# Designs tried in a protein design run: peptides against a protein of PDB entry 7AE7. Part 274

Target 1, 321 residues: chain A of PDB entry 7AE7
Amino acid sequence: KVYKDLREFLEVLEQEGQLIRVKEEVNPEPDIAAAGRAAANLGKNQPAVFFEKIKGYKYSVVTNVHGSWQNHALMLGLDKNTSTKDQFYELNRRWDKFPVPPNVVKREAAPCKENVIDKDINLFEILPLYRINEQDGGFYISKASVVTADPEYPDDFNKLNVGTYRIQVKDRDRVGIQALAMHDIAVQLEKAEAENKPLPIAITIGNNPLVTFMASTPVGYNQNEYEFVGALQDGVPMDIVKSDLYDHLYVPAGSEVVLEGHIIPRVRTVEGPFGEFPGSYSGARLQCEVKIDRITHRTNPIFENLYLGIPWTEIDYLMAL

## One batch from the design tools (peptide; made by RFdiffusion4, then SolubleMPNN)

Design b2_p28_4_s1 (from b2_p28_4, 17 letters changed)
Fold by OpenDDE base, seed 5:
Structure b2_p28_4_s1 (fold): chain B 321 residues (1-321), chain A 28 residues (1-28)
Amino acid sequence: as target 1 above (321 residues)
Amino acid sequence: MEYEEVEKENKKRNEEAEKAFLEKLAAE
């Protein structure tokens, strides 16, 4: 099975008994995090948790989408009971299909373009933001696939980076992003900042699960993550669409939400603390600031966010393969 | 409140919320 978007994957998770649907209204805090921990404690199956109704918000949240070996098997279109060994074997087999170039779809064919917000941007109106941990310094978008390009080679598709970074919401239209020196985005940002130019960015939320997986998987700077997604789809190209603001940025066509904007050059703001692990917090750091200039989103967008819990976090599964 | 008191209260609240969620799941 190949998935066009998060929704098709969530449907399969639900059919396979790997998604819990919470139909009752929940409080963003602490109920989302608590339900995630409860789901993780249900044993080996560790289902995704889909919250239909969030108090004070219009839209839904899903968490723990990648939070089990069963969910990883299903992501690969395998039987949910496929062993970790066989999943690894299949990943390696499919990896050899790289590169599989994506399909560029028309704007009108991309579900992520169904709605546009280009004025009076307020992230809190689109995303049911909550603290993952109560001690977190703010609201985090922790499972976004962030798209940037090399500012010296904007037309080089091989240098288009799709990565996962810690993103803290700072204001209605601003986020902090943790661009560590080991990340490809840091190389691109350094080049932009050397010229005192903004770095174009698209922060994509609620993607095809293989996009999220590849965005969390280190690849070469001259390798495009979308071409690996096609490989991991066993040679089926993924669908991408041009960003609205930038000709050189392409986003997953099926993204639930796309935040388009720019990293402000040579600006650093306080970010964190963040609970990277239960009982373990990173210190506050000076991080880059992103101005959001445009939002595109699907109708009734689903906010996919990371589950952080004991004994294993969702990130442990994302990084274990 | 000392940091340790806040942590204890948060832990208790989280445990109660987890329990409540599990009880709801068991009732469905």
Scores: peptide ipSAE 0.064, ipTM 0.627, DockQ to the pose 0.024; fails the geometry check
Fold by OpenDDE base, seed 1:
Structure b2_p28_4_s1 (fold): chain B 321 residues (1-321), chain A 28 residues (1-28)
Amino acid sequence: as target 1 above (321 residues)
Amino acid sequence: MEYEEVEKENKKRNEEAEKAFLEKLAAE
């Protein structure tokens, strides 16, 4: 099975008993994190948790989408009881299908374009933001697939980078992003900053689960993550659409939310602390600052965010592959 | 409040929230 978007995947998770729906209003803190931990403790199957109603917010949250081997099997369109070994075998088999170029769809065909916010941007109106850990220095967007390109080769689709980075909300229209030297985005940012130019960016939230997976999987600088998504879809291309602000940035057509903007050149702000592991916090770091200039989103967008729980986090599943 | 008191209060609040969530799940 191939999924066009997060919603199709969540439907399958629910059908397979791998999603808990919380219909009652919850507090963003501490209830989301607590419910995630509680769900992780219900058994080996660690379901996704979908919160329909968040106090003080308009929209829903889903966590732990990738938080189990069952969810991972389902992401690959396999039986949920497929062994880890067989999942790896199938993953490797499909990996050999690279490259599978994506389909570029028209703007009118892309669900992520259903709504536009181009003025008075407020991230808190579109995303039910919460602290994942109680000691977190702010609100994080932790499962975004961040799209950037090489500013020297903007038309080279192979240099289009789709990565997962820690994103801290700094203001209603500003986020911080960690661009470490090991990240392809850091190479692209260095080129932009050398010329004192903004780096165009699209931060995509609530994607096809294989997009989120590939954005968390290191690939070569001259390899496009979307072409791997098509490979992992067993040769079925994924659908992408041009960003509204940038002709050279393509986003998943089915994204729940797309934050379009730019990295401000030569600006660094303090990030953190962030809870990387239960009871373990990273120190404050300097991060890049992103100005959000435009938002596109699906009607009633779902905020997909990371679950950090015991014994295995979503990070463990996203990095184990 | 000492850091340890804040951590204890937070831990307690989290445990109470987890319990409340489990009770809700068991009631559905």
Scores: peptide ipSAE 0.051, ipTM 0.602, DockQ to the pose 0.024
Fold by OpenDDE base, seed 4:
Structure b2_p28_4_s1 (fold): chain B 321 residues (1-321), chain A 28 residues (1-28)
Amino acid sequence: as target 1 above (321 residues)
Amino acid sequence: MEYEEVEKENKKRNEEAEKAFLEKLAAE
């Protein structure tokens, strides 16, 4: 099975008994993290957790979408009981199908374009933001697929990067992003900053699960993650749409939320203190600052966020392959 | 284990997982 969006995947997870739906209103803190921990303790079949109602917010949260081998099998369109070995075999078999170019759909055909916010941007009105850890100094967007291009070669689709980065919400229309020197985004940012120009960016949230997987998987600088998504879909192209602000940026057509903006050149801000261990303040890391200039979103957007639970985090499954 | 020890271990493990993720992102 191939999924067009997060919603089609969540439907399959629910049908397969790999999604817990929480229908009662929950507090963002600590209930989301607590429910995720509780779900992780149910055994090896760690389900996704879908929170329909978040106190103080309009929209829903889903977490632990990639948080088990069963969910990973289902992501590949396999039986949920497919062995890790067979999943790996199938992943490798499909990987050899690269490149599978995406379909570019019209704006009117893209669900991510159902609603537009271009004035009075407030991320807290669109995303049910919460702290994952009680000592976190801020709100994080942990499962975004971040789209950037090479500013020297903006029309080279092979240099279009889709990556996963830690994003901290700084203000209503501002986020911090960690761009490390080894990330493709850092190469692109360096080129933009050399000319003191903004780097165009699209931060996409709530995607086709293979987009999220590929955004977390290292590829070559001249390889497009969307072409790997098509390969992992066994040769079925994924659907992308042009961003509203930038002709050279393409986003998944089915994204729940798209934050379009720019990285401010040569600005670095302190990352809010993570509640590291009592007594070990690791030095505040410097982050790049992104201004959000436009939001597009599906009606009733689902905020997909990372679950950091024990014994296996969702990260462990995203990075294990 | 007292609840505080479990929370401390959970926090440690979450921090280690985040750190490992960030370090892997920082190594890739």
Scores: peptide ipSAE 0.025, ipTM 0.405, DockQ to the pose 0.038; fails the geometry check
Fold by OpenDDE base, seed 3:
Structure b2_p28_4_s1 (fold): chain B 321 residues (1-321), chain A 28 residues (1-28)
Amino acid sequence: as target 1 above (321 residues)
Amino acid sequence: MEYEEVEKENKKRNEEAEKAFLEKLAAE
């Protein structure tokens, strides 16, 4: 099975008994993080947790979407009981189908374009933001697929990067991104900053689960993550659409939320602390600052966010493949 | 409050919240 978006995947997770739906209103803190930890402690069959109602917010949250081998099997369109070994063999078999170019859809056909916010941007109105750890110095967007391009080669689709980065919310229309030297975004940012130019960016939230998987998987600088998504879909192209602000940036057509903006050149702000593991906090780091200039989103957008728990985090599953 | 006391209180609160959620899930 191939999924167009997060919603189709969540439907399958629910049908397969791999999603817990919380219909009662929850407090953002500590209930979301506590429920995630509880779900992680249910053993090997860690379900996704979907919170329909968040106190003080309009929209829903889902966590732990990639939090089990069963969810990974379903992501690949396999039986949920497919062994880790067989998942690995199938993943490798499909990987050899690279490249599978994506379909570029019209704006009118892209669910991520259902609603537009281009004035008075407030991230808190569209994202049910919460602290994942009580000691976190702020709100984080931890499961976004961030789209950037090479500023010297903006029309080279092979240099389009889709990566996962830690994003701290700084203000209503500002986020900080950690661009480490090992990330392709850091190479692209260095080129932009050399000329004192902004780097165009699209931060996409609530994607096709294979997009999120590939955004967390290191690939070559001249390899496009969307072409791997098509490979992992067993040769079925994924659907992408042009960003509204930038002709050279393409986003998943089915994204729940797209934050379009730019990295401000040569500006650094303090991040954190952030709890990477229970009881382990990264020290304060300098982050790049992003101005959000436009938001597009699906009606009733689902905020997909990372679950952090013991003994295995969702990150461990995303990096272990 | 020493940092260690805050960490112990937070850990205890988290364990209690997790237990309450598991009890709720087991009752459904």
Scores: peptide ipSAE 0.035, ipTM 0.580, DockQ to the pose 0.024; fails the geometry check

Design b2_p28_4_s2 (from b2_p28_4, 17 letters changed)
Fold by OpenDDE base, seed 2:
Structure b2_p28_4_s2 (fold): chain B 321 residues (1-321), chain A 28 residues (1-28)
Amino acid sequence: as target 1 above (321 residues)
Amino acid sequence: MENDAVIEANKARNKAAEEAFLAELAAK
C-alpha cells in the first residue's frame, strides 16, 4: 500500500488499532505530553495519539505517528506484525530501486494549496503549539520536513535537500532553526551567507510518513530524498508541487501545512533550551532565524509533532535503518 | 486576537531563555 498523505496513513493506523483518538477537549499543556507518555506505557505496540480538540486552538494535533515497529511496518504497507528483520529486508530491497523520480503535480491538484495566508501571518492561528517538555524555552515544530536547495545550483534537483531539524517558534512569523555543520542545509546556508543573501526555505508539516522517514535519514548531498521515497513506495512516484514563492523548491503535494520563507543571512538569535531526550536538555545556542513569508495549508490542517517520552522516543524508530 | 495570551507567554519564555544564555556567556 502507498500513502499520498498523512491522512491516508492515520486512517490505516486507526483501522489497525494503532491510533488512539481523543475526542474531548484537552489543554495543550500538560495533556498532550501526558497522553503521549500514557500511550508509550501501553507497551511495545505504541499507538499514535490524535487530539481532535485543543483548548485555545482551531485545529488538531497528532503525535507518535512513527512511534512503534507496528507503525513502521504499516508505513511500508506491510502487515503490522511483520518482524523487524523482515521490515529491514523489505527496506533494503526497495532501496535498490533508487532513483524513482517524483511526479510534479499542478497547483490545483495539490491539497497543500487549498488555503493561502500571505499577510498578517500568525503561526498560532494555524498550528496548535505547545511545549513538548516542561522546561523547553518555547514551542517547537520538531517533525517538519524542511526543503532547501543549493543557491549556486538552484535548478539541480539532485541537490534539493529534505531534512528534519528542530524549529523553535520565536514570533507569529519567525522561527529559529538548528542547522548544524554536519547537515546539508548548513552547506547551502554557508553559500548564501557568503553573498549575504537569504536562503529560500519551505518547512513542511504533516506529510506522507515515508517523506518524514527519509527527511530523518542521512543521504548523499547529491541525492534527492523524494527519489528515495518513490523507491520505498516500491517504485510508485510520490507527488510533489512547486512552492508558491520559489520556482526551484518543491514540497509534498499532500502536506498539511507549508511554511514558505527565508533564512535571514548572518543573523543569529538564541534558540533553546530543548529536551531532546527525557531528562536531557541541550543548552541554548545562537542559531539561524527564518522569516515566514507565506503559508499554504489543507482545510482543517493536522499538526504532526514529535513524541519525546520514556523509555523510547519516536526518534528511535525514525532513525532505525 | 484569540491566541494573544499564548503568544505573549511564548515570547516571555523565549526572552527568559535568551537572558539566561547571555548571562552564562558573560560569566565565561
Scores: peptide ipSAE 0.353, ipTM 0.843, DockQ to the pose 0.772
Fold by OpenDDE base, seed 4:
Structure b2_p28_4_s2 (fold): chain B 321 residues (1-321), chain A 28 residues (1-28)
Amino acid sequence: as target 1 above (321 residues)
Amino acid sequence: MENDAVIEANKARNKAAEEAFLAELAAK
């Protein structure tokens, strides 16, 4: 089975008993994190947790989407009881199908384009933001697939990068992004900053689960994550659409929310702290700032965010590959 | 706006973290 978007995957998770739906209104803090921890304690088959109603917010949150081997099997379109060994075998078999180029769909065919906000941008109206950990320096977007290109080679699709980066919300229309030197985004940013130019960026939230998986998987600088998604879909291309602001940036057609903007050149501000592990905080650092210039989103967008808890984090399943 | 208090609380946290970080840098 291949998924077009997060919603199709969540439907399968629910059908397979791998999603808990919380219908009662919850407080963003501490209830989201507490319910995630409670779900993690239900045993080896850790479900996703979908919060339909969040106090003070209009839209929903889902966490722990990749938080088990069952969810990982389902992501690959396998039976949920497929052994870890067989999942790895199938992953490796499909990996060898790279590259599988994506389909570029028309704007009118892309669900992420259903709604547009181009003025008075307020992230808090679209995303039910909360602290993942009590001691976090702010609200985080921890499971976004961030799209950037090489500013010297903007038309080279092989240099289009889709990565996962820690994003702290700074204001209604500003976020901090952790672009470490080991990330492809840092190479691209260095080139832009050498000329004192903004780096175009699209921050995509709530994607096809294989997009999120590949965005968290290191690939070569001249390899496109979308072409790996097609490989992992057993040769079925994924659907992408051109960003609204930039001709050279493509986003998943099914994204729940797309934040389009730019990294402000040669500006660094404090980002963090963030609790990457229970009781372990990565300290505050000077990091880049992104100005959000446009939002596109699906009607009733779902905010997919990372679950961090004891004994297992969702990161353990995303990075253990 | 309905979330102004939440937005301002987030800004206050960010500012406190910034001030703490800058104080640590000045102490080195």
Scores: peptide ipSAE 0.406, ipTM 0.864, DockQ to the pose 0.734
Fold by OpenDDE base, seed 1:
Structure b2_p28_4_s2 (fold): chain B 321 residues (1-321), chain A 28 residues (1-28)
Amino acid sequence: as target 1 above (321 residues)
Amino acid sequence: MENDAVIEANKARNKAAEEAFLAELAAK
C-alpha cells in the first residue's frame, strides 16, 4: 500500500490497532507527554496517540506515528507483523530503485493549499504548541520536514534538501532552527550568509510517513529525498507542489501545514534547552532564526509532533532503519 | 486573544533560558 498523506496512514494505523484516540479534552501540559508515556508502557506494540481536543487550541495533535516496528512495517505497506529483518530486506530492495522522480501537481490539486494565511502570522492559531519535556526552554516543532535549496544552484533539483531539524518556537512568526555543520542546510546557509542574503525555507508538518522517514535519513548532498520516497514506495512517485513564495522550493502536496519563510542572514539567537533523549538535555546554544512569511494548511490541520519518552522514543526507530 | 497568555509564557521561558546561557558563558 502507498499513502498520499498523513491522514491515509493514520486511518491504516487505527484499522490495525496501532492508534489510540484520546477524545476527551486534554491540557497541552502535562497531559500530551503523560499520555504518550502511558501508551509506551503498553509494551512493544506502541501505538500512535491522537489527541482530538486540546484546551486553548482549535486543532488536534498526533504523536508516536513512527514509534514501533509495527508502524514501520505499515509505513512500507507491509503486514504489521513483518519481522525487522524482512523490513530491512524490503528497504534495501526498494532503495536500489532510486531515483524515482516525484509528480509535480497543480496548486489547485494540492491539499496543503486549502487555506492561506499571508498577514498577521500567528503559529499558535494553527499549531497546538506545548513543551515536550518539563524543562524545555520553550515549545518545539520536532518532526517537521524542512525544505531548502542550494542558493548557487536553485534550479538543480538534485540539491533540493528535505531534512528534519530541531525547531523552537520563539514568537508568533519566528522559530529557531538547529542547523548543525553535518547537515546539508548548514552548507546552503553558509552560501547565503556569505552574500548576506536570506535562505528561503519551507517547514512542512504532517506528511506522508515515508517523507518524514527520508527527511530523518542522511543522503548525499546531490540526492533528492523525494526521489528516495518514490523508491521506497516501490516505484510509485510521490506528489509535490511548488511553494507559494519560491519557484525553486517544492513541498509535499498532502502536508497538513506548510510554513514558508526565510532564515535571517548572520543572526544567531539562543535556542534550547531541549530534552532530546530520556534523562538527557541538549543545552542552550546560539542558533539560526527563521521568519515565517506565509502559511498554507489543510482544513482542520493535524499537528504531528515527536514522542519523547521511556524506554523508547520515535528517534530510536527513525535512526534504527 | 485566548492564546496571549501561552505566547507570553513561552517568551518568558525563552528569556530565562537566554539568561541562564549568558550566565554560563560569563562563568567560563
Scores: peptide ipSAE 0.392, ipTM 0.859, DockQ to the pose 0.776
Fold by OpenDDE base, seed 5:
Structure b2_p28_4_s2 (fold): chain B 321 residues (1-321), chain A 28 residues (1-28)
Amino acid sequence: as target 1 above (321 residues)
Amino acid sequence: MENDAVIEANKARNKAAEEAFLAELAAK
């Protein structure tokens, strides 16, 4: 099975008994984190947790989407009881199909374009933001697929980067982003900052689960993550659409939310602290700042966010492949 | 808006983290 978006995947997780639906209104803190921990304690078959109603917010949250080997099997369109060995074999077999170019769909055919916000940007109206960890310095978007391009080669699709980065919400229309020197985004930012130019960025939330997986998987600088998604879909192309602000940026057509903006050149602001692992806090550091200029989103957007809990985090499953 | 208090609380946490970071830098 191939998934067009997060919603098709969540439907399969629910059908397979791999999704818990919380229908009661919850407080953003501490109830989301507490329910996530409770779900993690249900054993090796950790379900995703879907919160339908969050006090003070309009929209829903889902966590722990990639939080088990059963969910990984289902992501690959396999039986949920497929062994880790057989999942690995199938991943390697499909990896050899690279590249599988994506389909570029029309704007009118892309669900991520259903709604547009181009003025009075307020992230808190669209995303039910909460602290993932009790000691976090703020709210984080921890499972976004971030799209950037090479400023020197903007038309080279092979240099289009889709990566996962730590993103702290700073204000209604501003986020901090951790662009480490080892990441492809840092190479692209260095080129932009050399000319004192903004780096165009699209932060995409709530994607096809293979997009989120590939955004968390290191690939070569001249390899496009969307072409690997097509390979992992056993040769079925994924659907992408051109961003609204930038001709050279393409986003997943089925994204729940797309934040379009720019990294402000040569500006660094304090970001953190954030609990990356249980009992391990990364301290505050000077990081890049993004201005959000436009939002597109599906009607009733689902905020997919990372689950961080004991003993296994969702990151452990994303990095174990 | 109902979320204004949440936004201001987030801003206050960010400011406190910034102040703590600057204090640590000054102590080195």
Scores: peptide ipSAE 0.356, ipTM 0.845, DockQ to the pose 0.777

